# Peptides against a protein of PDB entry 5TDY, part 7

Target 1, 88 residues: chain A of PDB entry 5TDY
Amino acid sequence: EKKIDGRRKAAVLLVALGPEKAAQVMKHLDEETVEQLVVEIANIGRVTPEEKKQVLEEFLSLAKAKEMISEGGIEYAKKVLEKAFGPE

## One batch from the design tools (peptide; aimed at target 1 G6 A10)

Design b1_p12_6_s4 (made by RFdiffusion4, then SolubleMPNN; from b1_p12_6, 4 letters changed)
Fold by OpenDDE base, seed 1:
Structure b1_p12_6_s4 (fold): chain B 88 residues (1-88), chain A 12 residues (1-12)
Amino acid sequence: as target 1 above (88 residues)
Amino acid sequence: SKLVAEIIKEWL
């Protein structure tokens, strides 16, 4: 498993969410952070299925750690994300 | 959206 830098992880996640949802997320971030992420997204280049899976798996893990979603919800979300963003 | 933002903040 390759280590992904934080900025890239964020960019991969935001791209996966799509522009509409990504915009909603970035409303919770300061302007400087948004600018940095926009640049990162613009230069994201090729995102491999492995990267997407790794980022989304870590996202779900962190979401669970924050107890923001139920364990059952995590399992369902994992299935949906793997189907949508996993290897095609 | 807030949850995603909080996790992104942890990555940065």
Scores: peptide ipSAE 0.693, ipTM 0.947, DockQ to the pose 0.829
OpenDDE base, seeds 2, 3, 4, 5: peptide ipSAE 0.682, 0.687, 0.691, 0.690; ipTM 0.944, 0.946, 0.947, 0.946

Design b1_p12_7 (made by RFdiffusion4; failed a check: a repeat of another design)
Pose (drawn by RFdiffusion4):
Structure b1_p12_7 (pose): chain A 88 residues (1-88), chain P 12 residues (1-12)
Amino acid sequence: as target 1 above (88 residues)
Amino acid sequence: SEEYFLKVVDAI
């Protein structure tokens, strides 16, 4: 009945990635976050492929949003450099 | 709790 929250989505994603890849992700999290995610995984309960798909697709949308922010800055910076070196 | 998924997204 409870709505899926961020902690749940993180746990579903880490389970889906397999232990080795999840372990590499955990190295980039602080101790408090790691411990809380352990409890969330220990309480993983049931996860259907449908729930995994929902989590993965939300991940991809956020990853794309971060790529767009990064690409936008790169495009702006290169345009500035082009103007600085070019005939303008 | 919403920050946990975002932390994982940043970590990846």

Design b1_p12_7_s1 (made by RFdiffusion4, then SolubleMPNN; from b1_p12_7 with E2D L6Q I12L; failed a check: a repeat of another design)
Amino acid sequence: SDEYFQKVVDAL

Design b1_p12_7_s2 (made by RFdiffusion4, then SolubleMPNN; from b1_p12_7, 4 letters changed; failed a check: a repeat of another design)
Amino acid sequence: SDEYFEKVVEAL

Design b1_p12_7_s3 (made by RFdiffusion4, then SolubleMPNN; from b1_p12_7, 5 letters changed)
Fold by OpenDDE base, seed 3:
Structure b1_p12_7_s3 (fold): chain B 88 residues (1-88), chain A 12 residues (1-12)
Amino acid sequence: as target 1 above (88 residues)
Amino acid sequence: SDELFEKVVEAL
């Protein structure tokens, strides 16, 4: 397993959601954070299947650990990512 | 390190 840069993981996740969903997510973030994410997205380049798989797994692990996210929200995000990255 | 990633996940 190759370690992925934290900022790159964020970019991979947002790009996988698609531009519309990514924009919706970023509406809930502060302006400075959005600016940082835009830079990472702009420089994402190619994403390997291995990176996609790893980001999905790390997302699910982190999301489940977050008490602030409802079960419905987690399940919805999971379904979106499964369509983008492939089956879990 | 993973700050941006965590912020994105929390915003989903």
Scores: peptide ipSAE 0.706, ipTM 0.948, DockQ to the pose 0.611
OpenDDE base, seeds 1, 2, 4, 5: peptide ipSAE 0.702, 0.704, 0.701, 0.698; ipTM 0.947, 0.948, 0.947, 0.947

Design b1_p12_7_s4 (made by RFdiffusion4, then SolubleMPNN; from b1_p12_7 with E2D L6Q)
Fold by OpenDDE base, seed 2:
Structure b1_p12_7_s4 (fold): chain B 88 residues (1-88), chain A 12 residues (1-12)
Amino acid sequence: as target 1 above (88 residues)
Amino acid sequence: SDEYFQKVVDAI
């Protein structure tokens, strides 16, 4: 497993969510964080299937580990993974 | 930084 930069992981996840859902997520972030993430997304370049898989699996792990995330949030995470790993 | 990844996860 290749270690991925944290900012890149965030960008990969947001792109994987799709533009509409990514926008909704970013509305809940502070302005400075959004600005930095937008730059990362703009310069994301090619995302390998391996990177995408790694990021999404880590996302699911973090979502499940966070006790503050509701069951609905976990279910949303599973749907995101389903979309990402579904037929391409 | 991993803090950005965590922030995104927390916002979902």
Scores: peptide ipSAE 0.700, ipTM 0.951, DockQ to the pose 0.690
OpenDDE base, seeds 1, 3, 4, 5: peptide ipSAE 0.689, 0.692, 0.682, 0.690; ipTM 0.949, 0.950, 0.948, 0.950

Design b1_p12_8 (made by RFdiffusion4)
Pose (drawn by RFdiffusion4):
Structure b1_p12_8 (pose): chain A 88 residues (1-88), chain P 12 residues (1-12)
Amino acid sequence: as target 1 above (88 residues)
Amino acid sequence: AELVAEVIKDWL
């Protein structure tokens, strides 16, 4: 009945990635986050492929949002450099 | 892996 929260989504994603990939992700998290995610995974309960799909698709949307922020800065910086070197 | 970690931090 409880709504899926961020901790749950992170746990579903880490389970879906397999242990080796999940282990590489955990190296980039602080100790408090790691312990809390361990208890979330220990309590993984049931996860259908449908829930996995929902989590992966939300991940991809956020990853895309970060790519857009990065690409926007790269495009702006290159435009500035082009103007600095060019005939303008 | 760092990018996944950043998305996880946003969820938390």

Design b1_p12_8_s1 (made by RFdiffusion4, then SolubleMPNN; from b1_p12_8 with A1S V7I D10E)
Fold by OpenDDE base, seed 3:
Structure b1_p12_8_s1 (fold): chain B 88 residues (1-88), chain A 12 residues (1-12)
Amino acid sequence: as target 1 above (88 residues)
Amino acid sequence: SELVAEIIKEWL
């Protein structure tokens, strides 16, 4: 497994969400952080299936820990997010 | 969106 930079993980997720939803998320971040992430997004280049999978799995793990999703809704959430990332 | 942002903050 290749280690992914934190800023890279964030950029991958934000791109998958789309510009409108990504903007809503970034409203909760400080201005400097937003600027940094926008640069990362602009230079994201190619995102491998492995990177997308790693980011998705880590996101779901953290989301579960924060009780954003119920135990029974994990697989459903996974499908929704996978669709957002785009089918390979 | 706020909770998603919190997850992102953990990555940074």
Scores: peptide ipSAE 0.695, ipTM 0.943, DockQ to the pose 0.725
OpenDDE base, seeds 1, 2, 4, 5: peptide ipSAE 0.680, 0.689, 0.681, 0.687; ipTM 0.944, 0.944, 0.944, 0.944

Design b1_p12_8_s2 (made by RFdiffusion4, then SolubleMPNN; from b1_p12_8, 4 letters changed)
Fold by OpenDDE base, seed 3:
Structure b1_p12_8_s2 (fold): chain B 88 residues (1-88), chain A 12 residues (1-12)
Amino acid sequence: as target 1 above (88 residues)
Amino acid sequence: SELIAEIIKEWL
């Protein structure tokens, strides 16, 4: 398993959300962080299926820990997020 | 969106 740096993980997620939703999310981040993430997004290049999987799994883990999703909704959430990443 | 941002903050 390849380790992904934090900025890369964030960029992968934000791209998957789309520009409109990503912008709304970044409104909750400080200006310096937003600028850094925009650069990462602009230079994201190819995102491998493995990276997508790792980012998705970690996101879901953290989302569950924050009680954003119920245990019964985890599988559904996976499908929603996988769709957001786009088909390979 | 705020909760998603909090997750991202943990990555940074």
Scores: peptide ipSAE 0.720, ipTM 0.948, DockQ to the pose 0.748
OpenDDE base, seeds 1, 2, 4, 5: peptide ipSAE 0.713, 0.717, 0.714, 0.698; ipTM 0.948, 0.948, 0.948, 0.946

Design b1_p12_8_s3 (made by RFdiffusion4, then SolubleMPNN; from b1_p12_8 with V7I D10E; failed a check: a repeat of another design)
Amino acid sequence: AELVAEIIKEWL

Design b1_p12_8_s4 (made by RFdiffusion4, then SolubleMPNN; from b1_p12_8, 6 letters changed)
Fold by OpenDDE base, seed 1:
Structure b1_p12_8_s4 (fold): chain B 88 residues (1-88), chain A 12 residues (1-12)
Amino acid sequence: as target 1 above (88 residues)
Amino acid sequence: SKEIAEIIKEWL
């Protein structure tokens, strides 16, 4: 398993969320961070299935830890997010 | 959206 740098993980997630939701998320970040992420998104290139899986799993783990999703909703959330990433 | 941003902040 290859380690993904933080900015790359964030860019992958934001692209998966779509432009409208990504914009809502980024309004909670400072200006410099937003600028950096926009650059990362613009140069995201190919996102491998492995990267998508790693980002999804880590996101869900953190979301669960923050009680953003319940145990009963985890599997559903996985399906939704996997769909958002798009098929390869 | 705020909570998602908090996750991203952990990555950065």
Scores: peptide ipSAE 0.736, ipTM 0.952, DockQ to the pose 0.759
OpenDDE base, seeds 2, 3, 4, 5: peptide ipSAE 0.736, 0.730, 0.723, 0.712; ipTM 0.952, 0.951, 0.950, 0.951

## One batch from the design tools (peptide; aimed at target 1 L56 E57 K66)

Design b2_p13_1 (made by RFdiffusion4)
Pose (drawn by RFdiffusion4):
Structure b2_p13_1 (pose): chain A 88 residues (1-88), chain P 13 residues (1-13)
Amino acid sequence: as target 1 above (88 residues)
Amino acid sequence: DFFEKVVDAYLKA
């Protein structure tokens, strides 16, 4: 009945990635976050492929959003450099 | 948000 929250989505994603890849992700989290994600995974309960798909697609949308922010800055910076070196 | 932290951490890994 309870709505899926961020902690749940993180746990579903880490389970889907397999232990080795999830371990590499955990090295980039603080101790408090790691412990809380451990409890969330220990309480993983049931996860259907449908729930995994929902979590993965939300991940990809956020990853794309971050890529767009990064690409936008790169495009702006290169345009500035082109103007600085070019005939303008 | 935990999911967002994992997203950032995954991109770093």

Design b2_p13_1_s1 (made by RFdiffusion4, then SolubleMPNN; from b2_p13_1 with D1S F2M D8E)
Fold by OpenDDE base, seed 2:
Structure b2_p13_1_s1 (fold): chain B 88 residues (1-88), chain A 13 residues (1-13)
Amino acid sequence: as target 1 above (88 residues)
Amino acid sequence: SMFEKVVEAYLKA
């Protein structure tokens, strides 16, 4: 399993959410952080099946471990990401 | 939101 850079993981997630949702997620961040994320998104290139799998699994793991969201919210997030990533 | 928190976690780590 290849270690994925945190900025790369964020970019993959934001692209999966789509431009409207991605903008909503980033709107509260400072200018420097937004610029960094935009650069990562612009240079995302191809996302491998392994990366998609890792991002999804780590997302769910973080959400559960940190109790950031309810079980229903986790299920919603899972559906969104799986729909965005598509079958592999 | 959940996505905001996760993105921030990614960037913080």
Scores: peptide ipSAE 0.693, ipTM 0.944, DockQ to the pose 0.116
OpenDDE base, seeds 1, 3, 4, 5: peptide ipSAE 0.689, 0.692, 0.690, 0.640; ipTM 0.943, 0.944, 0.944, 0.933

Design b2_p13_1_s2 (made by RFdiffusion4, then SolubleMPNN; from b2_p13_1 with D1S F2M)
Fold by OpenDDE base, seed 1:
Structure b2_p13_1_s2 (fold): chain B 88 residues (1-88), chain A 13 residues (1-13)
Amino acid sequence: as target 1 above (88 residues)
Amino acid sequence: SMFEKVVDAYLKA
C-alpha cells in the first residue's frame, strides 16, 4: 500500500465533492494553501482505484475517530463518496 | 465542517 501525499488526498476528495462544495471547504484555508490545492486539482490526472479506496477509508476512519458523524450516517457517507468517485 | 476537518488532517500529515 503506497503512501499518498496529503495534498493529493485532499485534491482527490475535493474533486469528488465538486467545484461548489470544494470551494466552500477551502474557504477556511490561507491563500497559499488554496493555491497549492488548486494546482494539485488542476494536475490530478487519473485517480487510481487504489487512491480512491485509500482516501475513502481514511476519511471514514477520521470521521469515526473524531465522532464527526453518527453511526447511522457512516454508511450513507460511504455510499455518497463512492458514488462521487464514479464507477470504475 | 466534516470535510474541512478531514482536509486539514490530510494537509497536516
Scores: peptide ipSAE 0.721, ipTM 0.950, DockQ to the pose 0.116
OpenDDE base, seeds 2, 3, 4, 5: peptide ipSAE 0.710, 0.717, 0.716, 0.686; ipTM 0.948, 0.949, 0.949, 0.943

Design b2_p13_1_s3 (made by RFdiffusion4, then SolubleMPNN; from b2_p13_1 with F2M)
Fold by OpenDDE base, seed 1:
Structure b2_p13_1_s3 (fold): chain B 88 residues (1-88), chain A 13 residues (1-13)
Amino acid sequence: as target 1 above (88 residues)
Amino acid sequence: DMFEKVVDAYLKA
């Protein structure tokens, strides 16, 4: 398992969400943080299958731990994100 | 929302 930088994980997720949703998600962040994420997104390059897996798994883990969504919502989110990452 | 919270968690770590 390779340790992934938090900004890298965020960039991977934001790209998967698409530009419109990504912009909405970042609106609550301060200007400097947004600038940093934009740079990360611009330089995202190739997202490896391992990175996609780690981001998805951590996302689901966080969602469950913080009880942000129901079980049905978790399964839905899993499918949406897996599709958003695109086929291998 | 859920995605905002996750992004915050990523950046906090």
Scores: peptide ipSAE 0.730, ipTM 0.953, DockQ to the pose 0.116
OpenDDE base, seeds 2, 3, 4, 5: peptide ipSAE 0.707, 0.693, 0.727, 0.697; ipTM 0.949, 0.948, 0.953, 0.948

Design b2_p13_1_s4 (made by RFdiffusion4, then SolubleMPNN; from b2_p13_1 with F2M D8E)
Fold by OpenDDE base, seed 3:
Structure b2_p13_1_s4 (fold): chain B 88 residues (1-88), chain A 13 residues (1-13)
Amino acid sequence: as target 1 above (88 residues)
Amino acid sequence: DMFEKVVEAYLKA
C-alpha cells in the first residue's frame, strides 16, 4: 500500500463530507491548522480509488477500535462515506 | 463527533 500523508487523508475526508459538515468538523481547530487544511482541500486534485479505499478503511478501523459508535452505526457510516465518495 | 476525532487522528500521524 502507498502511504498517504495525514493532511491528505483529512482533506479527502473533508471534501467528501461537503463544505457545511467540513466547516463543522474544523470549528474547534486552531486557526493555523484550519488554514493548512483549507490549502490541502483547495489543492486536492484527483483522488484515486486507492486513496478513497484507504481513507474509508482507516476511518472504519478507528471508529471500531475507539468504539465511537455502535455496530449498526458503523454500517451506517460506511454507507454514508461510500455515497460521499461516489461511484467509480 | 466521530469525524472530528478521525481528522485529529490523521493530523497526529
Scores: peptide ipSAE 0.711, ipTM 0.949, DockQ to the pose 0.116
OpenDDE base, seeds 1, 2, 4, 5: peptide ipSAE 0.708, 0.690, 0.709, 0.696; ipTM 0.948, 0.947, 0.948, 0.947

Design b2_p13_2 (made by RFdiffusion4)
Pose (drawn by RFdiffusion4):
Structure b2_p13_2 (pose): chain A 88 residues (1-88), chain P 13 residues (1-13)
Amino acid sequence: as target 1 above (88 residues)
Amino acid sequence: STFEKVVDAVLKA
């Protein structure tokens, strides 16, 4: 009945990635976050492929958003450099 | 959020 929250989505994603990949992700999280995610995974309960798909698609949308922010800065910086070196 | 932190961590890994 409870709504899926961020902690749940993170746990579903880490379970879906397999242990080795999830372990590499955990190395980039602080101790408090790691412990809380451990409890979340220990309490994984049931996860259907449908729930996995929902989590993965939300991940991809956020990853794309970050890529757009990064690409936007790269495009702006290169345009500035082109103007600085070019005939303008 | 926790999920967003994991998204950043996944990109770093």

Design b2_p13_2_s1 (made by RFdiffusion4, then SolubleMPNN; from b2_p13_2 with T2I V10Y)
Fold by OpenDDE base, seed 2:
Structure b2_p13_2_s1 (fold): chain B 88 residues (1-88), chain A 13 residues (1-13)
Amino acid sequence: as target 1 above (88 residues)
Amino acid sequence: SIFEKVVDAYLKA
């Protein structure tokens, strides 16, 4: 596994989230951090599948570690299915 | 870290 720069990881995550969600996230950041991230996003270039995978996995790990995402996949899986195929 | 800041911001959004 290749080590990814922290600022690049942040940019990769924001790009992966898409512009709408990324914008929502950035509204909760200080001005200096926003400026840094905008520069990183502008200069992100190509993101490899490996980088994207690594970043998203670390994102999920951190979010779960902060106990903001419950472990156990049933509720999450339900939400994913609802988003993918519509609510049953 | 800036990455953690983004994660925290995500959780607030």
Scores: peptide ipSAE 0.717, ipTM 0.948, DockQ to the pose 0.718
OpenDDE base, seeds 1, 3, 4, 5: peptide ipSAE 0.705, 0.710, 0.699, 0.710; ipTM 0.947, 0.948, 0.946, 0.947

Design b2_p13_2_s2 (made by RFdiffusion4, then SolubleMPNN; from b2_p13_2 with T2M V10I)
Fold by OpenDDE base, seed 2:
Structure b2_p13_2_s2 (fold): chain B 88 residues (1-88), chain A 13 residues (1-13)
Amino acid sequence: as target 1 above (88 residues)
Amino acid sequence: SMFEKVVDAILKA
């Protein structure tokens, strides 16, 4: 498994959500972080199926580790993201 | 990390 830069993982995740949802997410970020993400998104290029899979898995792992939401909430988030990624 | 920040934001949105 290839290690992906954290900034790239963030960009991949936001792009997968689509512009509308990504905008809602970025409302919860500070200005500096948003500016950095915009640069990463602008230079994202092609995202491989392997990257998408890895980012999704790491998202779920991190969310669970933070124990911020219930298992049901994680499953819901998983479905939303999986639908956003779409077929490869 | 930036990734962690985005994950947190997603969970808050």
Scores: peptide ipSAE 0.694, ipTM 0.945, DockQ to the pose 0.737
OpenDDE base, seeds 1, 3, 4, 5: peptide ipSAE 0.684, 0.689, 0.685, 0.688; ipTM 0.944, 0.944, 0.944, 0.944

Design b2_p13_2_s3 (made by RFdiffusion4, then SolubleMPNN; from b2_p13_2 with T2L V10Y)
Fold by OpenDDE base, seed 2:
Parts: C-alpha cells; sequence; structure tokens
Structure b2_p13_2_s3 (fold): chain B 88 residues (1-88), chain A 13 residues (1-13)
C-alpha cells in the first residue's frame, strides 16, 4: 500500500464525494482551510483506483471512530442507504 | 491534517 499524505487524501475524498457534497463539507471549514483544499483539488491530477479505495476506506474508519459507530453495524449501513437512496 | 479536517467537517454537515 502506497502512503498518501493528508493533503492529497483530503482532495481525493472531496472529489469522490462529488461537487455538491464537497461544497456542503467546505461550508464547515475556515477560509484558510477551504483555500488550501481548493488548491489541492485543482492540482489533484489523476486519481488511481488504488488511491481512491485507500482514502475511502480510511475515511470510513475515521468517521466510524469519531461517531463511535461499531464496525459492521446495521445502523451504519442503514444511514448509508438512507443517504444514498433516501429514507425508506 | 487536511484529511482529518475534512472528515470532521463531513461529520458536521
Amino acid sequence: as target 1 above (88 residues)
Amino acid sequence: SLFEKVVDAYLKA
């Protein structure tokens, strides 16, 4: 596994989220951080499938940890489905 | 890191 620095990981994640979600995320960041991220996104170049996979996996891991969500939890899966397809 | 900041921001959104 190739090591990716935090700056590039941030850009990869935001690009993976798509412009709408990325914009929503950036609304919760200070001006300096937003500026840094815009630069990183502008210079992201090509993202390999391996990089994207690594970043998304780490994202999920960190998000779960910060939200105190148990691994493999049905509740987490439910939330993901609700976000992806709307509430049932 | 920027990555961690983005993750934190995501959780707030």
Scores: peptide ipSAE 0.690, ipTM 0.944, DockQ to the pose 0.736
OpenDDE base, seeds 1, 3, 4, 5: peptide ipSAE 0.680, 0.685, 0.676, 0.681; ipTM 0.943, 0.943, 0.942, 0.942

Design b2_p13_2_s4 (made by RFdiffusion4, then SolubleMPNN; from b2_p13_2 with T2V V10I)
Fold by OpenDDE base, seed 2:
Structure b2_p13_2_s4 (fold): chain B 88 residues (1-88), chain A 13 residues (1-13)
Amino acid sequence: as target 1 above (88 residues)
Amino acid sequence: SVFEKVVDAILKA
């Protein structure tokens, strides 16, 4: 698989969530991080199906590694993100 | 990393 820049992966996730949910997520980030993400989102261009798949998988992997939510919670998050990405 | 921060924020939001 192709290596994706970390900031790009973050931008892909936020764009997939939609503007309202993305804004809510960004409220939990510091100003510097938000500024970086806004730039990445503005220049995101086309996101390939392969990138979307890779980003989702890395999200789930990282979420599990952090052990911040139960397995059921992770599955719920997965469904939300998958629905947000939409069909390819 | 920025990616980790976003993932953390998603899980907290």
Scores: peptide ipSAE 0.691, ipTM 0.944, DockQ to the pose 0.732
OpenDDE base, seeds 1, 3, 4, 5: peptide ipSAE 0.679, 0.683, 0.680, 0.685; ipTM 0.942, 0.943, 0.942, 0.943

Design b2_p13_3 (made by RFdiffusion4; failed a check: a repeat of another design)
Pose (drawn by RFdiffusion4):
Structure b2_p13_3 (pose): chain A 88 residues (1-88), chain P 13 residues (1-13)
Amino acid sequence: as target 1 above (88 residues)
Amino acid sequence: DFFEKVVDAYLKA
């Protein structure tokens, strides 16, 4: 009945990645976050492929959003450099 | 948000 929250989505994603890849992700989280994600995974309960798909697609949308922010800055910086070196 | 932290951490890994 309870709505899926961020902690749940993170746990579903880490389970889907397999232990080795999830372990590499955990190295980039603080201790408090790691412990809380451990409890979330220990309480993983049932996860259907449908729930995994929902989590993965939300991940990809956020990853794309971050790529767009990064690409936008790269495009702006290169344009500035092109103007600085070019005939303008 | 935990999911967002994991998203950032995954990109770093």

Design b2_p13_3_s1 (made by RFdiffusion4, then SolubleMPNN; from b2_p13_3 with D1S F2M)
Fold by OpenDDE base, seed 1:
Structure b2_p13_3_s1 (fold): chain B 88 residues (1-88), chain A 13 residues (1-13)
Amino acid sequence: as target 1 above (88 residues)
Amino acid sequence: SMFEKVVDAYLKA
C-alpha cells in the first residue's frame, strides 16, 4: 500500500465533492494553501482505484475517530463518496 | 465542517 501525499488526498476528495462544495471547504484555508490545492486539482490526472479506496477509508476512519458523524450516517457517507468517485 | 476537518488532517500529515 503506497503512501499518498496529503495534498493529493485532499485534491482527490475535493474533486469528488465538486467545484461548489470544494470551494466552500477551502474557504477556511490561507491563500497559499488554496493555491497549492488548486494546482494539485488542476494536475490530478487519473485517480487510481487504489487512491480512491485509500482516501475513502481514511476519511471514514477520521470521521469515526473524531465522532464527526453518527453511526447511522457512516454508511450513507460511504455510499455518497463512492458514488462521487464514479464507477470504475 | 466534516470535510474541512478531514482536509486539514490530510494537509497536516
Scores: peptide ipSAE 0.721, ipTM 0.950, DockQ to the pose 0.116
OpenDDE base, seeds 2, 3, 4, 5: peptide ipSAE 0.710, 0.717, 0.716, 0.686; ipTM 0.948, 0.949, 0.949, 0.943

Design b2_p13_3_s2 (made by RFdiffusion4, then SolubleMPNN; from b2_p13_3 with F2M)
Fold by OpenDDE base, seed 1:
Structure b2_p13_3_s2 (fold): chain B 88 residues (1-88), chain A 13 residues (1-13)
Amino acid sequence: as target 1 above (88 residues)
Amino acid sequence: DMFEKVVDAYLKA
């Protein structure tokens, strides 16, 4: 398992969400943080299958731990994100 | 929302 930088994980997720949703998600962040994420997104390059897996798994883990969504919502989110990452 | 919270968690770590 390779340790992934938090900004890298965020960039991977934001790209998967698409530009419109990504912009909405970042609106609550301060200007400097947004600038940093934009740079990360611009330089995202190739997202490896391992990175996609780690981001998805951590996302689901966080969602469950913080009880942000129901079980049905978790399964839905899993499918949406897996599709958003695109086929291998 | 859920995605905002996750992004915050990523950046906090």
Scores: peptide ipSAE 0.730, ipTM 0.953, DockQ to the pose 0.116
OpenDDE base, seeds 2, 3, 4, 5: peptide ipSAE 0.707, 0.693, 0.727, 0.697; ipTM 0.949, 0.948, 0.953, 0.948

Design b2_p13_3_s3 (made by RFdiffusion4, then SolubleMPNN; from b2_p13_3 with D1S F2M D8E)
Fold by OpenDDE base, seed 2:
Structure b2_p13_3_s3 (fold): chain B 88 residues (1-88), chain A 13 residues (1-13)
Amino acid sequence: as target 1 above (88 residues)
Amino acid sequence: SMFEKVVEAYLKA
């Protein structure tokens, strides 16, 4: 399993959410952080099946471990990401 | 939101 850079993981997630949702997620961040994320998104290139799998699994793991969201919210997030990533 | 928190976690780590 290849270690994925945190900025790369964020970019993959934001692209999966789509431009409207991605903008909503980033709107509260400072200018420097937004610029960094935009650069990562612009240079995302191809996302491998392994990366998609890792991002999804780590997302769910973080959400559960940190109790950031309810079980229903986790299920919603899972559906969104799986729909965005598509079958592999 | 959940996505905001996760993105921030990614960037913080």
Scores: peptide ipSAE 0.693, ipTM 0.944, DockQ to the pose 0.116
OpenDDE base, seeds 1, 3, 4, 5: peptide ipSAE 0.689, 0.692, 0.690, 0.640; ipTM 0.943, 0.944, 0.944, 0.933

Design b2_p13_4 (made by RFdiffusion4)
Pose (drawn by RFdiffusion4):
Structure b2_p13_4 (pose): chain A 88 residues (1-88), chain P 13 residues (1-13)
Amino acid sequence: as target 1 above (88 residues)
Amino acid sequence: DYFEKVVDAFLKA
């Protein structure tokens, strides 16, 4: 009945990635976050492929949003450099 | 948000 929250989505994603890849992700989280995600995974309960798909697609949308922010800055910076070196 | 933290951490892995 309870709505899926961020902690749940993180746990579903880490389970879907397999242990080795999830372990590499955990190295980039603080101790408090790691412990809380451990409890979340220990309480993984049932996860259907449908729930995994929902979590993965939300991940890809956020990753794309971050890529767009990064690409936008790169495009702006290069345009500035082109103007600085060019005939303008 | 924890999911966002994991997204950032995944991109660093």

Design b2_p13_4_s1 (made by RFdiffusion4, then SolubleMPNN; from b2_p13_4, 4 letters changed; failed a check: a repeat of another design)
Amino acid sequence: SMFEKVVEAYLKA

Design b2_p13_4_s2 (made by RFdiffusion4, then SolubleMPNN; from b2_p13_4 with D1S Y2M F10Y; failed a check: a repeat of another design)
Amino acid sequence: SMFEKVVDAYLKA

Design b2_p13_4_s3 (made by RFdiffusion4, then SolubleMPNN; from b2_p13_4 with Y2I F10Y A13S)
Fold by OpenDDE base, seed 2:
Structure b2_p13_4_s3 (fold): chain B 88 residues (1-88), chain A 13 residues (1-13)
Amino acid sequence: as target 1 above (88 residues)
Amino acid sequence: DIFEKVVDAYLKS
């Protein structure tokens, strides 16, 4: 596993989330942070499958550690289904 | 760091 810069990890995550969700996330950030992220996204270049996997795993780990994805499996699965097959 | 900030923002969204 290779060390990835924090700013790059953030950019990789936002790109992986897709433009709609990425925009929603950025609405909850201060202006300075948004500016930094926009620059990183613009200069992201190629993202390897390994980078993407690593970033997403760390994302999930952090989110779970903050107990936001520590909800029961059934409830989480329900939310996934709603996102996957519900209206946009 | 900025990555953690993004994760926190995600959780708020």
Scores: peptide ipSAE 0.724, ipTM 0.952, DockQ to the pose 0.704
OpenDDE base, seeds 1, 3, 4, 5: peptide ipSAE 0.712, 0.718, 0.705, 0.708; ipTM 0.952, 0.951, 0.950, 0.951

